Peptides against a protein of PDB entry 2QAS. Designs and how they scored, part 29

Target 1, 120 residues: chain A of PDB entry 2QAS
Amino acid sequence: PPEDLMQYEAMAQDALRGVVKAALKKAAAPGGLPEPHHLYITFKTKAAGVSGPQDLLSKYPDEMTIVLQHQYWDLAPGETFFSVTLKFGGQPKRLSVPYAALTRFYDPSVQFALQFSAPE

## One batch from the design tools (peptide; made by RFdiffusion4, then SolubleMPNN)

Design b2_p13_5_s1 (from b2_p13_5, 5 letters changed)
Fold by OpenDDE base, seed 1:
Structure b2_p13_5_s1 (fold): chain B 120 residues (1-120), chain A 13 residues (1-13)
Amino acid sequence: as target 1 above (120 residues)
Amino acid sequence: SVVPPAGANEGQE
């Protein structure tokens, strides 16, 4: 088969990552996500740029899923990564996750799902 | 029907 020098598949994947970024920007806007929308986000914990408490990340050596529904604070969706404060075991913790680290996105309210390949 | 993955943090239904 002919070589794809345009790398269209990668472009498509990047565009789909843009959906996650856009969704998070909606979630960060005043009033948050419109009910009943909420987000499940899975990412590679050892991917470059992932930052968070070592004790937490150590529990998830491969992938970790977070939920943005009822308890999330200071959601800051940047252009290359987002950061958010979530509670784990009753303790608020800050996570910073590059969009490139994402492997899964899911909104159960409308059964919208995306999957991505992410570096380890 | 798709089963959602288990979230690590609190505040999910």
Scores: peptide ipSAE 0.506, ipTM 0.858, DockQ to the pose 0.543
Fold by OpenDDE base, seed 3:
Structure b2_p13_5_s1 (fold): chain B 120 residues (1-120), chain A 13 residues (1-13)
Amino acid sequence: as target 1 above (120 residues)
Amino acid sequence: SVVPPAGANEGQE
């Protein structure tokens, strides 16, 4: 097959990562997400730019999925990464995740799903 | 179809 010198698939992936960023910005706005929308976000824990408690990340050597539904605080969606406070075993933890580290996005309320290839 | 992923943190249904 002919060689794709435009790298269209990569461009499409970047565009779709923009959907996640936009969704998180909606979630961070006053009032939060409109019910029943909620977000499941999966990312490579060893990807560049991912940061959080070492003990937590150690439990998930490959990928981790977080859910933004009933218990999340200080969601801050930046242009290249987002950060959020979540509870794990009753303990609040701060995570910072670059959009480039994402491998999956899902909103069960409307069965909207996206998958990505992420660098590690 | 897509199977819902399991979240690691609290606050999910």
Scores: peptide ipSAE 0.510, ipTM 0.858, DockQ to the pose 0.551
Fold by OpenDDE base, seed 5:
Structure b2_p13_5_s1 (fold): chain B 120 residues (1-120), chain A 13 residues (1-13)
Amino acid sequence: as target 1 above (120 residues)
Amino acid sequence: SVVPPAGANEGQE
């Protein structure tokens, strides 16, 4: 097959990352997500820009999935990354995740799923 | 039907 010098797939993936960003912005708005929508977000824990408790990230050497449903606080979706406070083992912890680190986005309520290529 | 992955944090159903 001919070489794609335009890198269309990468452009499409980037556009789809925008969907995640937009969804998170909706989740961060007053009132949160409209029920029953909730988000499952999977990301590479060792990707550049990922920040969080070392003890937590150490438990997930490759990928980690977080759920934004009933217990999430201070969701801050920026332009290149989002941060959020979640509870793990009863302890609130702050995570900062670049959209580029995402590998999966899923909303079970409508079975909407997205898959992404992320840096290893 | 897509099954949601197991979430690491609390507050999921």
Scores: peptide ipSAE 0.514, ipTM 0.860, DockQ to the pose 0.543
Fold by OpenDDE base, seed 4:
Structure b2_p13_5_s1 (fold): chain B 120 residues (1-120), chain A 13 residues (1-13)
Amino acid sequence: as target 1 above (120 residues)
Amino acid sequence: SVVPPAGANEGQE
């Protein structure tokens, strides 16, 4: 097939990543997400820009899934990445994840799912 | 699967 110099697939992927960003911005707004909506977010832990406790990330050498439902704090959805505080084993930890690192997004309440290609 | 694995953090049902 002819080569796609426009890189439409990448553009489409980025557009869909925009859905995640928008959803997180809704979650960060006063009142949070409208119940029963909640978010499962999967990302490549070794992707560029991913930041968090080494001990935590070491347990997930490839991908990690976090859930924004009942216990999340200081969600800050930026333009290129979001950060959030979550508890792991009772300990609060801050994660910073670029949208480009995402591989999956899911809202079980309405079974809405998105999948993305991300760097290995 | 389209459904992701269980979340690593606390606060999920």
Scores: peptide ipSAE 0.515, ipTM 0.862, DockQ to the pose 0.541

Design b2_p13_5_s3 (from b2_p13_5, 6 letters changed)
Fold by OpenDDE base, seed 4:
Structure b2_p13_5_s3 (fold): chain B 120 residues (1-120), chain A 13 residues (1-13)
Amino acid sequence: as target 1 above (120 residues)
Amino acid sequence: PVVPPEAWNEGQE
């Protein structure tokens, strides 16, 4: 079959990652997300650029899912990555995740889902 | 409705 030298699939994924970034920026704005919207974000813990507590990122499975609903603080959505403070085992932890590390985005309130391929 | 995976952090309904 013909070779896609334009890499359209990668362009499409990049565009869709933009949806996640935009959603997080809405969540970070004053007042937060409009109810009942909330976000489930899955990413590869070993992906380049992922930063956080060693003990947390070393846990299995290789993918981690976080939820931004009732307990999240200082959400900072940058252009290439976002950071947020979440509680794990009762302790607040700062997590930094590049958008490129994401494998799933889900808003159960409207059943909106996106899936992505991410590096190991 | 689709059930989301369990999150690692606290704060989900």
Scores: peptide ipSAE 0.403, ipTM 0.843, DockQ to the pose 0.528
Fold by OpenDDE base, seed 3:
Formats: structure tokens, C-alpha cells, sequence
Structure b2_p13_5_s3 (fold): chain B 120 residues (1-120), chain A 13 residues (1-13)
């Protein structure tokens, strides 16, 4: 097929990453997500820009999934990354994840799913 | 139906 010099697929992927950002902004608003919506977000723990407890981020596997449903605090969805406080083993931890590090987004309530190619 | 992945953090229903 002809060579795509416009890089439409990349543009589309960026647009879809915008959906995740928008969803997180809704989740961060007062009152949180409208029930029964909740989010499962998967990202590469070793991707550039990912920040959090070293022990957690160094744990295998390379991908980590977090859920924003019943226990999440101080969700801050920025323009390039989002940060959130979650509990791991009963302890609150702060995570910072660039949208570029995402590999999967899923909302079981409406079975809405997105998949992305994450960086090295 | 699609089964949600297992989350690392607490709060999963």
C-alpha cells in the first residue's frame, strides 16, 4: 500500500490517549466517576517518566494495572501525565504515569476498551 | 463479556 507520510495512525493513537486523559479528568472532578463507571489502567512500569515506589515499579511483570474504583485519592490528571494515590498492601503510595506509558484502558461497566503501544 | 485485569492496588470490586 502507499506510504503514509501524514502518520495518521500515530495521530489516531494520540487522540485515543486523549480519551484516557479526559476520563481521568472526569474521575478527578468532585464526586468522582458516575457509578458504576470505574477504570482499569495498564502501563509499562519501566517507561520513561513513570514515578513511584522503587520496590513497586521494579516488580515483575513489566506492565502494571491499577484500578480506580473504591480506593484512590488526590487524582491529578495533568496534560502529559497523571498522578494518584493508591493503596498497596495497606500502604498509600503516590504514582505518576505519563499517558505515553499506557498500554491498556478499560471500563468494565460499559465494556469500553482501548489498547496502546507504549515506549521502550 | 470481557474480564477486567487484576489490579495491583486495593479497591478492586
Amino acid sequence: as target 1 above (120 residues)
Amino acid sequence: PVVPPEAWNEGQE
Scores: peptide ipSAE 0.396, ipTM 0.841, DockQ to the pose 0.533
Fold by OpenDDE base, seed 1:
Structure b2_p13_5_s3 (fold): chain B 120 residues (1-120), chain A 13 residues (1-13)
Amino acid sequence: as target 1 above (120 residues)
Amino acid sequence: PVVPPEAWNEGQE
């Protein structure tokens, strides 16, 4: 097959990552997400730009899923990454995740799902 | 229906 010098697939994937960013921005707005919408976000823990508790990121495999439903604070969706405070074992911890590190996005309320290829 | 993956943090339904 001919070589795609435009790299359309990558562009499409980036556009889809934009959906996650947009969704998070809605979640960060006053009032949060409109019920019953909630988000499951999976990302590579070792991806460049990922920041969080050392113990958490080191203890588990290189991919983790977080949920933004009932307990999340200070969600800050930036242009290239988002940060959020979540509780793990009762302890609040801050995570910063680049959108490029995402591998899965899911909103069970409407069964909307996206999958991405993230760098190692 | 798709079953969501288990999240690591607290707060899921």
Scores: peptide ipSAE 0.394, ipTM 0.841, DockQ to the pose 0.538
Fold by OpenDDE base, seed 2:
Structure b2_p13_5_s3 (fold): chain B 120 residues (1-120), chain A 13 residues (1-13)
Amino acid sequence: as target 1 above (120 residues)
Amino acid sequence: PVVPPEAWNEGQE
C-alpha cells in the first residue's frame, strides 16, 4: 500500500480521544452522567504524565482500569489530561491521567468501546 | 456483549 504521509490514522485516534474528553466533561458536570451511563477507562500506568500514588502506579500490570460509576470525586477533565479521586482499598487516591495514556474506553450501558495505541 | 475489564478502584456495579 502507498505511504500515508498525512498520518490519517493518528489524526483519527486523536479525534477519538476527544470523545473520551467530552464524555468526562459530561461526567464532571452537575448531576453527573445520565443513568445508566458509566465509564471504564484503561491507561498505561507508566505513560508520561500519569501521576498518582507511587505504590499504586508501580504495581503490575502495565495497564490499569478505573471505573467512574458510583464512587468518584472531584473529576476535573482538562484539555490534555483529567484528574479524579477514587478509592483503592478503602482509601481515596488522586489520579492524573493524560488522554494520550489511554488504551481503552468503555461504556457498558450502551456497549460503546474505543481502543487506542498509547506510547510507552 | 462485551465484558468490562475489572476496575482497580471501588465503585463498580
Scores: peptide ipSAE 0.404, ipTM 0.845, DockQ to the pose 0.539

Design b2_p13_5_s4 (from b2_p13_5, 6 letters changed)
Fold by OpenDDE base, seed 5:
Structure b2_p13_5_s4 (fold): chain B 120 residues (1-120), chain A 13 residues (1-13)
Amino acid sequence: as target 1 above (120 residues)
Amino acid sequence: PVVPPPGANEGQE
């Protein structure tokens, strides 16, 4: 097949990553997500820019899935990454995840799913 | 239907 010098696939994927960013911004707004919407976000824990407690990240050497539903605090969706406080084993932990590290996004309430290619 | 893996954190149904 002909060579794609425009890199359309990459552009399309970046656009779709924008959907995740927009969804998180809605979640961060006053009142949070409109029920019953909630988000399952999967990302590569060793991807560049991922930050969090070493003990937690060590437990998930490849991928980790977090859920933003009933217990999340200080969600801060930036332009290139988002950060959020979640509880693991009863302890609040802060995670910082670049959108580029995402591999999956899902909202069970409407069965909306997205998959992405992330750094290996 | 697509079923997501369980989230690692608390506060999910």
Scores: peptide ipSAE 0.535, ipTM 0.876, DockQ to the pose 0.558
Fold by OpenDDE base, seed 3:
Structure b2_p13_5_s4 (fold): chain B 120 residues (1-120), chain A 13 residues (1-13)
Amino acid sequence: as target 1 above (120 residues)
Amino acid sequence: PVVPPPGANEGQE
């Protein structure tokens, strides 16, 4: 087949990453997400820009999934990455995740799913 | 139906 010099698939991937960013901005707004919406976010833990406790990231050497539903604090969705405080084993920990590190996004309430190719 | 992967953090159903 002919070569795609426009790289449309990459453009589409970037646009879909924008959906995640927009969803997180809604989640960070006063009142949070409208029930019953909640978010499962999977990302490559070794991707550039991923930041968090070393012990936690070491436990998940490839991918890690976090859930934004009942227990999340100080969600800060930036333009290139988001940060959030979550509890792991009863301990609050701060994570910073670039949107480029995402591999999966899912909202079970409406069965909305996205998959991404993330650089390591 | 699609089953979500398990979340690592607390606060999921």
Scores: peptide ipSAE 0.532, ipTM 0.873, DockQ to the pose 0.557
Fold by OpenDDE base, seed 4:
Structure b2_p13_5_s4 (fold): chain B 120 residues (1-120), chain A 13 residues (1-13)
Amino acid sequence: as target 1 above (120 residues)
Amino acid sequence: PVVPPPGANEGQE
């Protein structure tokens, strides 16, 4: 196929990453997400900008999925990354994830799914 | 229906 110098696929991917950002901003607003909406977010754990406890990330050398439903705190959706506190094995831990690191977004309540290419 | 992989954190159904 002809060379795409416009990089349209990357543009489209970034636009769709904007959907995730917008959804997280809704989740962070007072009252949280409208029930029964909840979010499954998968990301590459070794992608640039991903930050979290070493012991946790070591368990997930490639990808990790988190769920924002019943137990999440201090969700902070920034312009380039979001951070959130979640419990793992009973312990609260803070994660920071760039939107560029995402590989999957899913809301089971309405079966809405997005998939992304992320650096390996 | 599509079933996502299990989340690593607590608080999911």
Scores: peptide ipSAE 0.537, ipTM 0.875, DockQ to the pose 0.547
Fold by OpenDDE base, seed 1:
Structure b2_p13_5_s4 (fold): chain B 120 residues (1-120), chain A 13 residues (1-13)
Amino acid sequence: as target 1 above (120 residues)
Amino acid sequence: PVVPPPGANEGQE
C-alpha cells in the first residue's frame, strides 16, 4: 500500500486519547461523573511518565487497570497526563499516568470501549 | 455484553 506520510492513524489515535482526557475532565468536575457512568482505564505501567508506589507497580509489570467509580480522590486531568488518588488494600496511593500510556478505556454503563497502542 | 477487566483499586462494583 502507499506510504502514509500524513500518519492519519496516529492522528486518529491521538483524537481518541482526547476522548479519555475529556471524560476524565468531566469526572473531575463538581458532582463527578453522571450516574451510572464509571471508567475503567488500562495503561502500561512501565511507560515513560507513569508514576506511583513501587510496591504497587511491581505487582503489575506490564499493564494495570484502575476504575473510577465509587472511590477516587483529587482527580487532576492535565493536558498530557492525569493523576488520581485511589485505594489499594485500604491504603490511599497517588498515580500519575500519561495519556500516551493508555491501552484501554471502557465505560460499562454504555459499553463504550477504546483501545490504544502504547509504548512497551 | 463486554466484561471489563478487574480494576486493581477499591471502589468498584
Scores: peptide ipSAE 0.530, ipTM 0.874, DockQ to the pose 0.553

Design b2_p13_6_s1 (from b2_p13_6, 6 letters changed)
Fold by OpenDDE base, seed 5:
Structure b2_p13_6_s1 (fold): chain B 120 residues (1-120), chain A 13 residues (1-13)
Amino acid sequence: as target 1 above (120 residues)
Amino acid sequence: PANSFSDVAPPAP
């Protein structure tokens, strides 16, 4: 087959990552997500740019799934990464996750799911 | 506020 020099597949995936970014921006707005929407976000913990508590990231050496529903604070969805404060084992911790590190996005309220290829 | 779960969890089906 012909070689795709335009890299359309990568463009399409980047566009879909934009959906996650947009959803997080809605989640960060005053009042949070409209009920009953909530977000499951899975990412590669060793991907470039991922940062957070070492003990937490060490516990999840490959992938981690976080849930944004009600108990999230200071959600800051930037253009290339988002950061958020969540409770893990009852303790508030700050995570910073590049969108490029994502492998899965899911909103069970409407059964909307996306999957992404992330660096190994 | 309603009961919520914000933590590390397995992916929902």
Scores: peptide ipSAE 0.312, ipTM 0.802, DockQ to the pose 0.237
Fold by OpenDDE base, seed 1:
Structure b2_p13_6_s1 (fold): chain B 120 residues (1-120), chain A 13 residues (1-13)
Amino acid sequence: as target 1 above (120 residues)
Amino acid sequence: PANSFSDVAPPAP
């Protein structure tokens, strides 16, 4: 097949990752997400830049899904990654996830879903 | 999902 020097697929994926970034920025704004919106985010736990408690990440050797609905704190959506404090087993823990590590984004309230390719 | 969340109680501002 002809060589795509424009790398359109990569640009499209990047644009879609931008949707997640924008959604998280809305979630981080005062007042949080507008009801009833909430976010399911799935990512590769071993992707470069992913950081969090070893005990937690060890339970999810491949992918991990987190939910942002009410019980989320200090959500900080940066330009390349976001960090957030969530409760796991009743304990608050901090996660840092690069957008490049994402494999799935879903908002059940409006059935909006996105899938991404990420490093294994 | 891995984390716990509340579907009724939002966090305090």
Scores: peptide ipSAE 0.396, ipTM 0.763, DockQ to the pose 0.109
Fold by OpenDDE base, seed 4:
Structure b2_p13_6_s1 (fold): chain B 120 residues (1-120), chain A 13 residues (1-13)
Amino acid sequence: as target 1 above (120 residues)
Amino acid sequence: PANSFSDVAPPAP
């Protein structure tokens, strides 16, 4: 096929990553997500910029999925990454995840799904 | 009885 010098696919994916960012900003607003909306977010744990407890990340050498529903604290959706405090096995832990590391976004309440290609 | 999810699980297709 002809060479795409415009890199349209990458642009499209970045645009869709913007949906995730916007959704997280809504989630971070006062009152949180409007029920019954909740977010499943999957990302590459070894992607550049991913930060979190070593013990946690070690359990997920490739990808891990977090769920934002009710029990999430200090959600901070920045322009290039978001950070959030969640409980894992009952223990609060903070994660920092660049949007570029995302591979999947899903809101089961309305069956809205997005899939992304992230470097391994 | 609230359904809350604040944990981690393996990625699913």
Scores: peptide ipSAE 0.301, ipTM 0.799, DockQ to the pose 0.221
Fold by OpenDDE base, seed 2:
Structure b2_p13_6_s1 (fold): chain B 120 residues (1-120), chain A 13 residues (1-13)
Amino acid sequence: as target 1 above (120 residues)
Amino acid sequence: PANSFSDVAPPAP
């Protein structure tokens, strides 16, 4: 087939990543997400820009899934990445995740799912 | 999921 010099698939993926960003901005608003909405976010832990406690990231050498449902604090959805404080093993820890590192987004309440091809 | 979450405890303002 002819070569897609426009890279439409990549553009479409970036647009869909925008959905995640928008959803997180809603989650960061006062009062949090409107119940029963909650978010499952999966990302590549070794992707460029991902940052957090070394001990935590070491436990997840490939992918990591976090859930934003009530127990999340200081959610800061930036333009290229978001940061959030979550509890792992009872300890609060800060994570910073670029949207480009995402591989899956899911809201069980309405069964809305998105999958992304993150860089290896 | 890696982190803990609660169905009953609302998020802090």
Scores: peptide ipSAE 0.383, ipTM 0.757, DockQ to the pose 0.111

Design b2_p13_6_s2 (from b2_p13_6, 4 letters changed)
Fold by OpenDDE base, seed 2:
Structure b2_p13_6_s2 (fold): chain B 120 residues (1-120), chain A 13 residues (1-13)
Amino acid sequence: as target 1 above (120 residues)
Amino acid sequence: PANSFSDELPPAP
C-alpha cells in the first residue's frame, strides 16, 4: 500500500482528543454537564505525564476508568492535560491526566464512544 | 471494557 506521508491517522487522533478536551471544559463549567450527560474516561496509568497518589497508581498499574457525573471536584481541563479530584475508598485523590494518555472516552447518555491509541 | 474504579460507580455485584 502507498505510504501515507500526511499521517492522517495521527491527525485524526489529535482531532478526536480535542473532543474530549471540549467535553471536559463543558463539564468544568458552572452547573456541570447537562443531565443526563456524564463521562467515562479510560487512561493508561503509566503513560507519560499521568500524576496521582503513589498508592493509587500502584494499585492500578495498567489502566483505569474514572466517571465524571456526581462525585468529582475541581475539574481543571487544560490544553494538554486535565486534573480532577475524585474519591477512592471514600478518600479524595487528585489526578492529572494528559489527553495523550487516554484510551477510551464514553458518554452513556447518548452512547457516544471514542477509542484512542495510547503509548505503552 | 476497562474496569471503573472511582467511587462514583455502583459496587460490583
Scores: peptide ipSAE 0.073, ipTM 0.676, DockQ to the pose 0.129
Fold by OpenDDE base, seed 3:
Structure b2_p13_6_s2 (fold): chain B 120 residues (1-120), chain A 13 residues (1-13)
Amino acid sequence: as target 1 above (120 residues)
Amino acid sequence: PANSFSDELPPAP
């Protein structure tokens, strides 16, 4: 097969990462996500740029999924990464995740799913 | 992959 020097697949994947960014921006708006929408976000915990509590990241050394529905605060979707506060065991934890670290995005309410390849 | 959920339990996918 011909060699794709344009790297269209990579472009497409980047565009799809933009969907996640856009969705998070909606989630960050006043009032949060429109019910019944909620988001399952999976990412590589050791990917470059991922930041969070050592105890939490150590517990999930490879990959973890967070859910954004009701219990999330200060969601800040930037251009290259997003940060959010979630409670684990009653304790608020701040996570910062680059969109490039994502491996899966899912909204069960409408069964919308996206998958990405993240560096190991 | 391992799942890490906040203190809430969302509806099943």
Scores: peptide ipSAE 0.068, ipTM 0.691, DockQ to the pose 0.176
Fold by OpenDDE base, seed 4:
Structure b2_p13_6_s2 (fold): chain B 120 residues (1-120), chain A 13 residues (1-13)
Amino acid sequence: as target 1 above (120 residues)
Amino acid sequence: PANSFSDELPPAP
């Protein structure tokens, strides 16, 4: 097949990553997400820019999923990455995740799902 | 309903 020099697939993927960013911005706004909306976010833990506690990332060496519903704090959705505090093992952990590291986004309340290709 | 605590999610294989 002919080469896609425009890289449309990548552009489309990045556009859809914008949906996640927008959703997180809504989640970070006063009042949080409108019930019953909540977010399952999956990402590659070894992707560039991902940061968090060593013990946590070691437990999830390839890919991990976080849930934003009832127990999340200081959600800060930036332009290229978001950070959030969640509990793991009963302890609060701060994670920083570039949108480029995402592999899946899901809102069970309306069965809205997105999948992404992320660097290994 | 599904719990929002990430602690309940299985560890990555």
Scores: peptide ipSAE 0.053, ipTM 0.678, DockQ to the pose 0.136
Fold by OpenDDE base, seed 5:
Structure b2_p13_6_s2 (fold): chain B 120 residues (1-120), chain A 13 residues (1-13)
Amino acid sequence: as target 1 above (120 residues)
Amino acid sequence: PANSFSDELPPAP
């Protein structure tokens, strides 16, 4: 088959990553996410730009899923990555995740799902 | 489920 020199698949994924960014911006707005919306976000823990507690990330060598519903603080959705404070084992921890590291995005409330291919 | 880790993130206000 012909080679896609335009890289349409990558373009499409980048466009869809924009949906996640927009959703997180809504989640960061005053009042948070409109109930019953909540987000399941899966990402590659070893992807470039991913930052968080070493002890936490070491438990998930490949990928991990976080959920943003009622317990999330200081959500800061930037242009290339978002950072958020979540509780793990009762302890608040800060995570920084590039949108490029995402592999899955899901909102059970409306069954909206997106899947991405994240680089190593 | 499609959840690897969340821990205390989905409790009601």
Scores: peptide ipSAE 0.322, ipTM 0.739, DockQ to the pose 0.135; fails the geometry check

Design b2_p13_6_s3 (from b2_p13_6, 4 letters changed)
Fold by OpenDDE base, seed 1:
Structure b2_p13_6_s3 (fold): chain B 120 residues (1-120), chain A 13 residues (1-13)
Amino acid sequence: as target 1 above (120 residues)
Amino acid sequence: PVNSFSDELPPAP
């Protein structure tokens, strides 16, 4: 088959990653997400730019899913990555996740789901 | 099902 030198699929994926960024910006706004919206975000823990506590990343060496609903703090959605504080085992942990590391985005409230190919 | 690990969700069985 012909080679896609335009890399349209990658462009499309990047555009869809923009949806996640936009959603997180809404989540970071005063008052947070409008009820009942909440976000399941899955990402590769070893992807470039991912930062978090060693114990957590070591425990989940492939992928992990975080949920943003009621228990998240200091959500900071940047242009290339977002950071957020979540509790794991009762302890607050700071995560920094590039949008490029995402593999899945899901909002159960409206059954909206996206899947992405993420680098290792 | 998804493998969610934040305390937002109940721990996996």
Scores: peptide ipSAE 0.061, ipTM 0.665, DockQ to the pose 0.134
Fold by OpenDDE base, seed 5:
Structure b2_p13_6_s3 (fold): chain B 120 residues (1-120), chain A 13 residues (1-13)
Amino acid sequence: as target 1 above (120 residues)
Amino acid sequence: PVNSFSDELPPAP
């Protein structure tokens, strides 16, 4: 096939990251997500800008998935990254994840899925 | 697949 010098796929993925950002903004809004919507978010734990508990990141050195449904707090979706408080082993921990680090977004309630290529 | 230490995640199959 001919070489795509426009890099349309990359542009499309970049645009689709906006969907994740928008979804997270809805989740962060008063009232949260409309039930039964909930979000599975997978990201590269070693991607630039990712911040979280050392033990957790060490346990998942490549990729990690978090769920935003009932047990999340202080979701703050910024323009380039989002942060959220989740409980791990009963302890609240703060995660900060750039949208560029995402590899998968999934809402099981409507089977909506997005897949992204993230830097290693 | 789901791979997280989050308490909200269901156990892996």
Scores: peptide ipSAE 0.045, ipTM 0.658, DockQ to the pose 0.136
Fold by OpenDDE base, seed 4:
Structure b2_p13_6_s3 (fold): chain B 120 residues (1-120), chain A 13 residues (1-13)
Amino acid sequence: as target 1 above (120 residues)
Amino acid sequence: PVNSFSDELPPAP
C-alpha cells in the first residue's frame, strides 16, 4: 500500500486526545463533572513524562487505570499533561501523566470509549 | 447508608 506521508493516523489520534484534555478541564472546573459522568483513564506507566511514587509505579509496570469520580483532588489539566492526587491503599499519591501516554479513555455513564496508541 | 466509590487499584497481573 502507498506510504502515508501526511501521517493522518497520528493526527487523528492527537485530535482524539484533545477530547480527553477537554473532559479533564471540565472535571477540574468548579463543581466538577456533571453527575453521573466519571472517567476511567488508562496509560502506559513507563511512557516518557509519566511521574509518581516509585512504589506505586512498580506495582503497575505496564499499564495503569485510574478513575476520576468521587475521590480525586487537585486535578490540574495542562496542555501536554495532567496531574492529580488519588488514594492507593488509603494513602494519597500524586501522579503526572502526559496525554501522549494514554491508551484508553472511558465514561461508563454514557458508554463513551476511546483507544489510543501510546509509547512503549 | 454507605456509598461505594472506586479509587483503590489492584496490582498489575
Scores: peptide ipSAE 0.073, ipTM 0.670, DockQ to the pose 0.109
Fold by OpenDDE base, seed 2:
Structure b2_p13_6_s3 (fold): chain B 120 residues (1-120), chain A 13 residues (1-13)
Amino acid sequence: as target 1 above (120 residues)
Amino acid sequence: PVNSFSDELPPAP
């Protein structure tokens, strides 16, 4: 098979990560996401750039999914990563997740799903 | 299915 010197697959992945970024920016806007939209974000907890409480990340060493619907605070979607405050065991935790760490994005309201290749 | 860990999600039965 011919060699893809354009690396189209990587380009596509990057473009799709842009969808997540855009969606999070909508979620961060005043009023949040339009009902009934909400976001399931899955990421590798050990991926480079992932930051959060040590106890939390140690508890979930491989992958974890967070949902942004009603209980999320101070969502800050940057250009390369987003940060958000969520509750775990009743306690608020601040997470910072690079878009490159994502493995799945899902909005069940419209059954829109994306899968990504993330570093091991 | 992937596990969800935030408190927003209903606890597993």
Scores: peptide ipSAE 0.067, ipTM 0.659, DockQ to the pose 0.138

